# Peptides against a protein of PDB entry 9IZ0, part 97

Target 1, 345 residues: chain A of PDB entry 9IZ0
Amino acid sequence: ITCLGSNGHTYKQLVKGGNDDLRQDAVMEQVFEQVNGFLRSYRKTSQRNLSMRTYKVIPLALKTGVIEWVQDTIPLGEYLDSAHKVYHPKEWSLSTCRKLIAEKQMEDLETRLKVYDLVCRHYRPVFRHFFLESYADPVQWFTTQTNYARSTAVASVLGHVLGLGDRHGQNILIDKTSGEVIHIDLGIAFEQGKKLPVPECVPFRLTRDVVDGMGITGVEGVFRRCMEFTLETLRREEDSLLSVLEVLRYDPLFSWLISPLRRMKKQKMQLENFNQPESGNITTDASRDPKIQRNNVSGESEAERAILKVRQKLSSTLSVEASVGELIRIAQDPSYLALMFCGWS

## One batch from the design tools (peptide; made by RFdiffusion4, then SolubleMPNN)

Design b2_p14_2_s1 (from b2_p14_2, 8 letters changed)
Fold by OpenDDE base, seed 5:
Structure b2_p14_2_s1 (fold): chain B 345 residues (1-345), chain A 14 residues (1-14)
Amino acid sequence: as target 1 above (345 residues)
Amino acid sequence: SLEDLLREAEELAK
């Protein structure tokens, strides 16, 4: 819908209805605004204008709300698919790569690594071209690439700490004006991505294209340093962050679990990418409610486990540098990336 | 083998 603001400006708004819990998004955006407060209070993060980019979510009712339409953005995955066709027209299509990974998804790690390596050789990164083609001025190019690396670093640390899942290329927007990343569709948090049919095993998205967008230094420049400063800030504000999360423990409307409907939708989308469309009338007799044993894990017990995991991720047992180093290593490790869903690469 | 994966991938690319 298009709304006229009281200021006379016209705003595009996305009305989202259905099974997506917009309360989850709204709550996560509130957590991000609190974290942005911590990042503004600390000199090392404030001097770099480190923030998680947020968007407004107005939940109107259960399963209905208004989302701010983020203007001047493109989904990362949409850009990458288009750019790859332009810059590498002789390489494999994204669909071919996804199909090959999907077909071998049930195979052992060794086979999946061979497939992932093969795909990597036939599908090279292109995201550096976003900055090169969009910004002819060298100062603007450098500024936007720096903003990208900074925003990706904040999102990577915060996404790991909060256990954000489903970080595929359609759930990450790139701001064409600033180069900053905007994470959308926050309904998989607190490591619920590990409960997907294909478990998420990386701490955040650090695919070859995400790294290629950081320029010549890759992860060893602005990105690593901004991750370190972000994690240092979150460790200092641990009690404040945990207090924000404890408020959610008492919100009867906040779901610490992936919704069964969202899980089923993701499962169906993951399975439909495996099955060629056999034109078989699978009458989805939705009538077999699989008695998912409601393990009466009280929402409180899931909240407590989630908060405990956040505390564990903020542990000072390792230095900030060692912790960030390990996170970057794992997020780029082929042994983890090869296990991801075919739509991840 | 890697050759079998290459053959399968070439078939998938058609």
Scores: peptide ipSAE 0.025, ipTM 0.670, DockQ to the pose 0.033
Fold by OpenDDE base, seed 4:
Structure b2_p14_2_s1 (fold): chain B 345 residues (1-345), chain A 14 residues (1-14)
Amino acid sequence: as target 1 above (345 residues)
Amino acid sequence: SLEDLLREAEELAK
C-alpha cells in the first residue's frame, strides 16, 4: 500500500498477512533504536555515523502488520543470484550448489568441508560488482562501500550479541542509495537459530560475498574497526542494554522462543528451496511428531538464559580487538560455513 | 573421494 504521511510524503508500505508475528520484528527494531542511541552517544561511533539501519514495523491484530517498505533496496541474495549469472555464467547455479550442500548435510564434517570447498570453487564471489556497477562516481563508490562495511560491522556485532538468526541473503537488504545493510525478519533472536533443523553455527553472516562487498581490504580496515567501536560501545552500555532486554522479559507479547510453526515454516522453506522435483508418493508417515519433550523450561527461564548469554557476549574478559578478531575468524571459518544452509555466498 | 564428489556434482549440474 502507499500511505500519505502527515509531512506530505508518500510512503510505500508492505502489508504482511499470515502466520508471521511482526511483534518480534517490532521489538527488535525498538532494541536497535536504543542501541542507535548508544552509538550516537559515544564519539568513536558517532563520528562514523555508526547505526543499525532500522525500519518501521507496525504490528496489527491477527498476526498482520504493516512494514515500512524500504525504497531503493534489493535483497543481497537476489543481487548475488543475478550477478553470479552475469559475471560467472559458466559456474554452477545457486540451485546446484544448494542441492549438493543439502545432499551431504548428514555427512561428516570432512565430507561437508570438501563439498563446501567444491561449491566455493564453482560459485565465486561477485558482490564487489554491486558497488562497481551502481556507482560510477569514485567518491560515491567509496562512500557507499564504506557505508556498507560500517553498517555490516554494526549489524554483525548486534547480530552476534542479540543472537540474531536466519541471516540468509533474502533477510539482508542493501540500500542502493547509501550502500547500508538493512536486516529484516528479526523473529529468530537470542540464539534460537541454533534450534533450526540446520543450526546456525556462525555469529553473523560474513560469507565470501559479504566480504567481497568490502573491497580489496576485505574485513581488514573499516569493517574490523567499526566492529571494535561498536562492541566497545555495547560493553560500556551493558547495563543499559540489559535493562532494555529485561523490559522485554515482562512483555507478554514478546516470545523468547521460536514458535513450532515458525520452525516448521523455516524447515519447509529450507526444503522447498531445494527444487527437488516431487518424486513419488513416499508417504513416509513422518507424523512421528518427535516428542519434543516440552521441557517446561518456563518462558522466564529462557529469557533469563538469553539475557545471561547477552551478558556473556559483552564480557570484557578479552579485549575488544581479540573478541572481534575471534568473531571474524569464526564467521569466516569453513568448518562453520560448511555446516550452514548457504555458507558459500 | 573428491572425484566421486565431482562426479556427483557434474550429475547434479545436468
Scores: peptide ipSAE 0.028, ipTM 0.725, DockQ to the pose 0.033
Fold by OpenDDE base, seed 1:
Structure b2_p14_2_s1 (fold): chain B 345 residues (1-345), chain A 14 residues (1-14)
Amino acid sequence: as target 1 above (345 residues)
Amino acid sequence: SLEDLLREAEELAK
């Protein structure tokens, strides 16, 4: 739909109806705006225009809302699937790669590492081509690739600190004008991704294609330095950030817990959206749902644990450089990436 | 083996 704003400007809006809790997105966008305030306040971050790209979310009901349609964007996963077919037409399809990872999902780490390495050999990175194709001017190319590395660095630090999950290629948009990343579907936060049927074990998305988009320096240079400046800013504003999160503790509309039914549906819908046949061997034996004793761990006790984990991630026990170095290492480690859900590719 | 995974992958790619 197109809406006329109170300012006289027309905005394209997406009306989202379904099972998505847009209130989670709206709350996380408010946290991002506060963090963007911190990033603007410090010289090291403000001089680089470091921000988490936000979008307006208006929750209308429990499962419906209006999302600001981000014009001139493409989902990262859509670009990568298309570009891979163009640049590597003799390599495996994304569906084949995901099927192999899914079939071996219950195997040991050694087997899963062999499968991941094999997939990596038959599905090479292509995301550098986004910048080479989209920008004929070398100045625009360099600027947009720099903006990509900067925005990815902010999103990586903030995504780790807030424990954002479900960061698959369809939940990350690329702005075709600026090269910046826009994270959508923020309904998996505060490490609730570790409670998915296949637990998330990386701090943020730093796949080979995410790195390939940074150009010849990869993670070294703009990305690493912008992660360091972002983490330095968040450590300085720890009390301010924790105060923002404490307000959410008392929001009765904010769910600190993903429901078991929603957990299963998230990964199932990812498989269905990729036209992957349910390999019947993902017996999500709902009977082996560990009796997570619904100890009525009050939503308050989960909020408290979430805030404690945010505080722990902001700890100054390690230098900013050492902390960023370890985050980059873990996010790229095959031993962690091979354990991810097949839809993470 | 890696060769068994390759064969399985080639069968899945057909």
Scores: peptide ipSAE 0.019, ipTM 0.641, DockQ to the pose 0.034
Fold by OpenDDE base, seed 2:
Structure b2_p14_2_s1 (fold): chain B 345 residues (1-345), chain A 14 residues (1-14)
Amino acid sequence: as target 1 above (345 residues)
Amino acid sequence: SLEDLLREAEELAK
């Protein structure tokens, strides 16, 4: 749909329907706006304009809403698939890589690591080319690559702290003007990604292509330092952040658990995507929700557990540098990435 | 073996 704003500008809006609870996305966007307030309040984060990029979500019902169309963006996965065909036309297709990982999914870790290494040798990183081809001016190239590394650092810390799941290449948009990342489809939070058929084992997405976009310094440049400043800010504002999450504990509409329907939908998509390229046809199968009586007692216990996990992730037991160092290590560890659906790209 | 995995991968890449 196209909406006329009070400023006289027209805004494109995406109407999303189906089994996705857009209230979950709207709530997470509100949490990000509060965190952006904290990031603006501290000199170390404010002087670098550190923020989580947000988008407007207007939930209309349980399964329908309006999402702001983020103009001048591309999904990371769409860019990477196209760029691999251009820059590495003799390497394996994304479908070949997916098939090999799938065929060995039930094998031991040693076999899965060998397959992952093999896939990595035949599917090389290309995301550095996004900046080289989009920005002819060296100052603009450097600025946008810096913005990408900063934005990815903020999203990585927040994604870990809030336990954001489902961070595949279609749920991460790249802004073609700023180089910043926009995370979408926020309905898997508070470590519920570990309950998926293929469990999520990494704290955030830090695959080889995500690192390749940071340029020659990789994670050791702007990215690491911006993760440190972001985590330092969140540790200072722990009580404020926990107070925001406590408000969600009392929201009867907020889901601290992955819905069985969303789990089944993700399972089906994971099984189907082994054989077909990601045609972004989110088939809105209008399957009637069985009235699962949400036992209120189970929701409160899961909210308390989620808040406790956030508090644990904000613990000052380790230095900011040590905590960030360990997160970066785990997010790049082949022993975790080899277990993922698409850990090589 | 790694050689069997390489052969299977080469067959899948054709």
Scores: peptide ipSAE 0.025, ipTM 0.717, DockQ to the pose 0.031

Design b2_p14_2_s2 (from b2_p14_2, 6 letters changed)
Fold by OpenDDE base, seed 1:
Structure b2_p14_2_s2 (fold): chain B 345 residues (1-345), chain A 14 residues (1-14)
Amino acid sequence: as target 1 above (345 residues)
Amino acid sequence: SLEELLKEAKELAE
């Protein structure tokens, strides 16, 4: 839809209806706005214009809201799928790669690593071409690639600290004008991604294509330094950030737990990408719901655990450089990426 | 083996 603002400007908006709770997104966007305040307050981050790109989320009702349509964006996964077909037409399709990883999902780590390595050899990084295609001017190319690396660094630190899950290529938009990343679908936070049918094992998305977009320096250039400055800022503002999260503890509309419905929907989406024919009546007899030990972990005790984990991630026990170094190592580790639904791209 | 995975992968790509 197109809305006329009170300022006389027209805004394109996406009306999202159905099963997605936009309240979670709206709350996370408010947290990002506060963090952007911290990033503007410190010289090291402000001089680099470090920010988490935000979008306006207006929750209208349960599972209905209006999202600001970010103009001139493309989903990272959509660009990568198209670019792989153009630059590597003899390599495997994304569907073939997904099928192989999924078929071996129940196998041991050694088998899964072999499958991941095989997929990686037949699906090579292409995201550098986004910048080369979109920006013929060398200054614009360098600026947009720098903005990408900066934006990805901020999003990576925040994604780790807040435990953002579901960071697949469709939930990461690329701004075609600035090269910045925009994270969408924020409904999996505070490490609830570890409760998915395929547990998330990486702190943030740092796949081969995410790195390829950083250019020749990869992670060792602008990206690492901007992660360090972002983490340094968040450690300084720990009490301020925790105070923002404590407000969410008392929001009755904020779910610290992944909804069973959202978990089941993701499970179905992961299984429907398995072209296993519907073999017959698995009457998943709803009686064999594994007793979700509803550990009567009150929503309050999950909030407390989430805040405690945020505090632990902001710990100054390790230097900023050592902490960032370890995060980058883990995020690129094949032993974790091979366990992911799409760790190769 | 890697060869078996390569064979399965080719059969999946056809």
Scores: peptide ipSAE 0.018, ipTM 0.565, DockQ to the pose 0.033
Fold by OpenDDE base, seed 2:
Structure b2_p14_2_s2 (fold): chain B 345 residues (1-345), chain A 14 residues (1-14)
Amino acid sequence: as target 1 above (345 residues)
Amino acid sequence: SLEELLKEAKELAE
């Protein structure tokens, strides 16, 4: 859809239909706008223009809505797949790497770590090339790489605090103009990613390619420091953030649980990404609704648990520096990344 | 130099 704005500009909009509830995305975008208000209010974050990049989501129905088309963007995963073929044409394909990880998915941690290390040796980081290709001017190159590190730091803290899941390379857009990251498909939040068939064990995506985009300093300097300033701001605004989340507790339309349908869809997509497209008619026999015993964990008790987890993540028991240091350590730990579907890139 | 760019980088990150 193309909409004419009141300013006379035309805006492209993406109509999304299907099983994804865009109300979750719209609510999370509203939370990000409130957090952006906090980031603007404090000198340390405001001076660095720290923000979570947002996009407009208008839910039309349970399964249908309009999403703002973010112009001049590319999915991180699309760029990386293309760049690996250009810069490392003799290395393993993404499909080969995925297959090897899948074949060992049921093995012990030691075996999975050996396979992960082997994959990492045959699939090297390339994301630094995004900035080198896109920006011929050294000042623009440096500015955009800095914007990338800053925006990734904000998204990493918020992703951890709000327990954002499903942070694969297709759900992270790169703005080609600013270098900033844009997180999309926000329907897995409040640690519901741990309930996926392949549990999410990392607080945010900090894979080797995500780090390679930060340049020679990696996670040190801009990224770490911007995570610290973001977490400091969120700790200061804990009561304000919790008050925003309490409003969602009373929204009867907000789901604090992953939809069984969304979980099944993600499971199917994970399985299809491991199998070559054999043209087998997978008849979607949607008829076997396994009676997943709805343990009547009331939606209210899940909301309370989610808010309690947010409060725990904002705890001042550790310094900001110690908390950020531990988050960065866990997000890069091979023992967690080796358990993930695509932990190597 | 790369070191000067890294220094300016650090100063702009500060």
Scores: peptide ipSAE 0.015, ipTM 0.375, DockQ to the pose 0.013
Fold by OpenDDE base, seed 4:
Structure b2_p14_2_s2 (fold): chain B 345 residues (1-345), chain A 14 residues (1-14)
Amino acid sequence: as target 1 above (345 residues)
Amino acid sequence: SLEELLKEAKELAE
């Protein structure tokens, strides 16, 4: 839909219908706006205009909502799939890479590392071309690449701290005007991504293509420093951030747990993304929907565990530099990326 | 082996 704003501007909006609870996205966007307040208040982050790029989510009744359609964006995964076909037409298809990783998903780490390395050799990074193609002016190129590295750094720290899951290339938009990343589908948070059929093992998405978009310095320089400043701000504002999360603990509309339906949907989408023919005989006797009585007690205990885990991630036991260094290391570690459904790109 | 993985990978790319 296109809405006319009170300011006379027309805004495109996506009406999302169906089973996705946009309330989780709306809550996470509110948390991001609070964090953006902290980033604006702190000199080291405000001087760099560090922010989590947000979008408006209006949850409506009956699991429907209106999402602000972010104009001039492209999903990272859509760009990467197209760019790989252009720049590396002799390399493997994304479908081939996915199939190989899926076929060896149940194998040992050593086998999965060999498969991951093989996929990496036949599917090389291309995301640097986004900036080279989109920006003929060197100043625009440098500005947008810098904005990309900055926004990715903020999103990486926040994604880690809040335990954002499902950070695949379709859930990360690139703003073609600013170079900023926009994270969408925020319904897997507080480490619930570890409860997916393919557990998320990395703190945030820092795959080879995500790094290639940072240019010749990779993670060094703008990205690392912006992660450090973001984490320093969040550590300083720990009590403020935890207070925001505590309000959500008492929100009866917020679900700290991934719904069984959302898990099944993500599982199905993972299987479909692998082009594995449904071997028809998996009678998923999904008839045992365990009536997990949502004992309110279980929800409170999960919220408490989530808040404790956020506090633990904000611990000053390690320096900001050491903490960021370890996060960057883990996020790029082949031993973790080989376990992901799409860790190579 | 790496050769078996390369063979399987070729068969998947065809």
Scores: peptide ipSAE 0.021, ipTM 0.568, DockQ to the pose 0.033
Fold by OpenDDE base, seed 3:
Structure b2_p14_2_s2 (fold): chain B 345 residues (1-345), chain A 14 residues (1-14)
Amino acid sequence: as target 1 above (345 residues)
Amino acid sequence: SLEELLKEAKELAE
């Protein structure tokens, strides 16, 4: 839909209907706006314009809402699939890589690591080309690549702290004007992704293509330093952040439990990421949903556990540098990436 | 084996 704003500007908006509860997304965007307040208050983050890019979400009903249409964006996964075909036309297709990872998903870690390494050798990073293609001016190229590394660093720290897990390439938009990342579909928070059939094992997405977009320094430069400054800010504002989350504990619109519908949708997306529409009857016997004992954990007990985990992640037991170093290590560890549905790009 | 994975991967790439 297209709406005329009170300011006389026309805005495109996406109406989601059906089975999408946008209340969780709207609440997470409100948390990000509060965090952006903390990032603006602290000199080290403010001087770098560090922020989580937000978008407006208005829940209209239980299963209907309006989302701001983010103009001049592309999904990371859409760009990467297209760019791999252009720059590496002799490498394996994304479908081949997905199928091979899916076929071996039930194998041991050693086998899955061998498959992951094989896929990595036949599907090389290309995301650096986004910046090289889009920005002929060296100053614009450097600025947009820097903005990408900064926004990815903020999103990575927030993704870890708030337990967003692995953000797949369709839920990360790249702003073609600024190079910044926009995270969409925030329906999985507080480590609820670890309760999925394919658990989200990484603290945030830091795949080879995500790193390739940072340029020659990779993680060792703007990204690492911006993660450190972001985490330092969140540790200083721990009580303020926890107070925001305590308000959500009593918010009747917020669910600390993954809704059955969101679980099914994310399971379906995980399965669809394995099943490209090649006509092969991969009877994924979805019947072996392990009885995740629905321990009748009250939503309040899950809220308390979630807040406790946020507090633990903000702990000053390790230095900011050591904590960021460990997060970067874990997010790049092949032992976790090999377990993901798409850990190679 | 790695050879079987390579064979399967070739058969998947055709």
Scores: peptide ipSAE 0.019, ipTM 0.575, DockQ to the pose 0.033

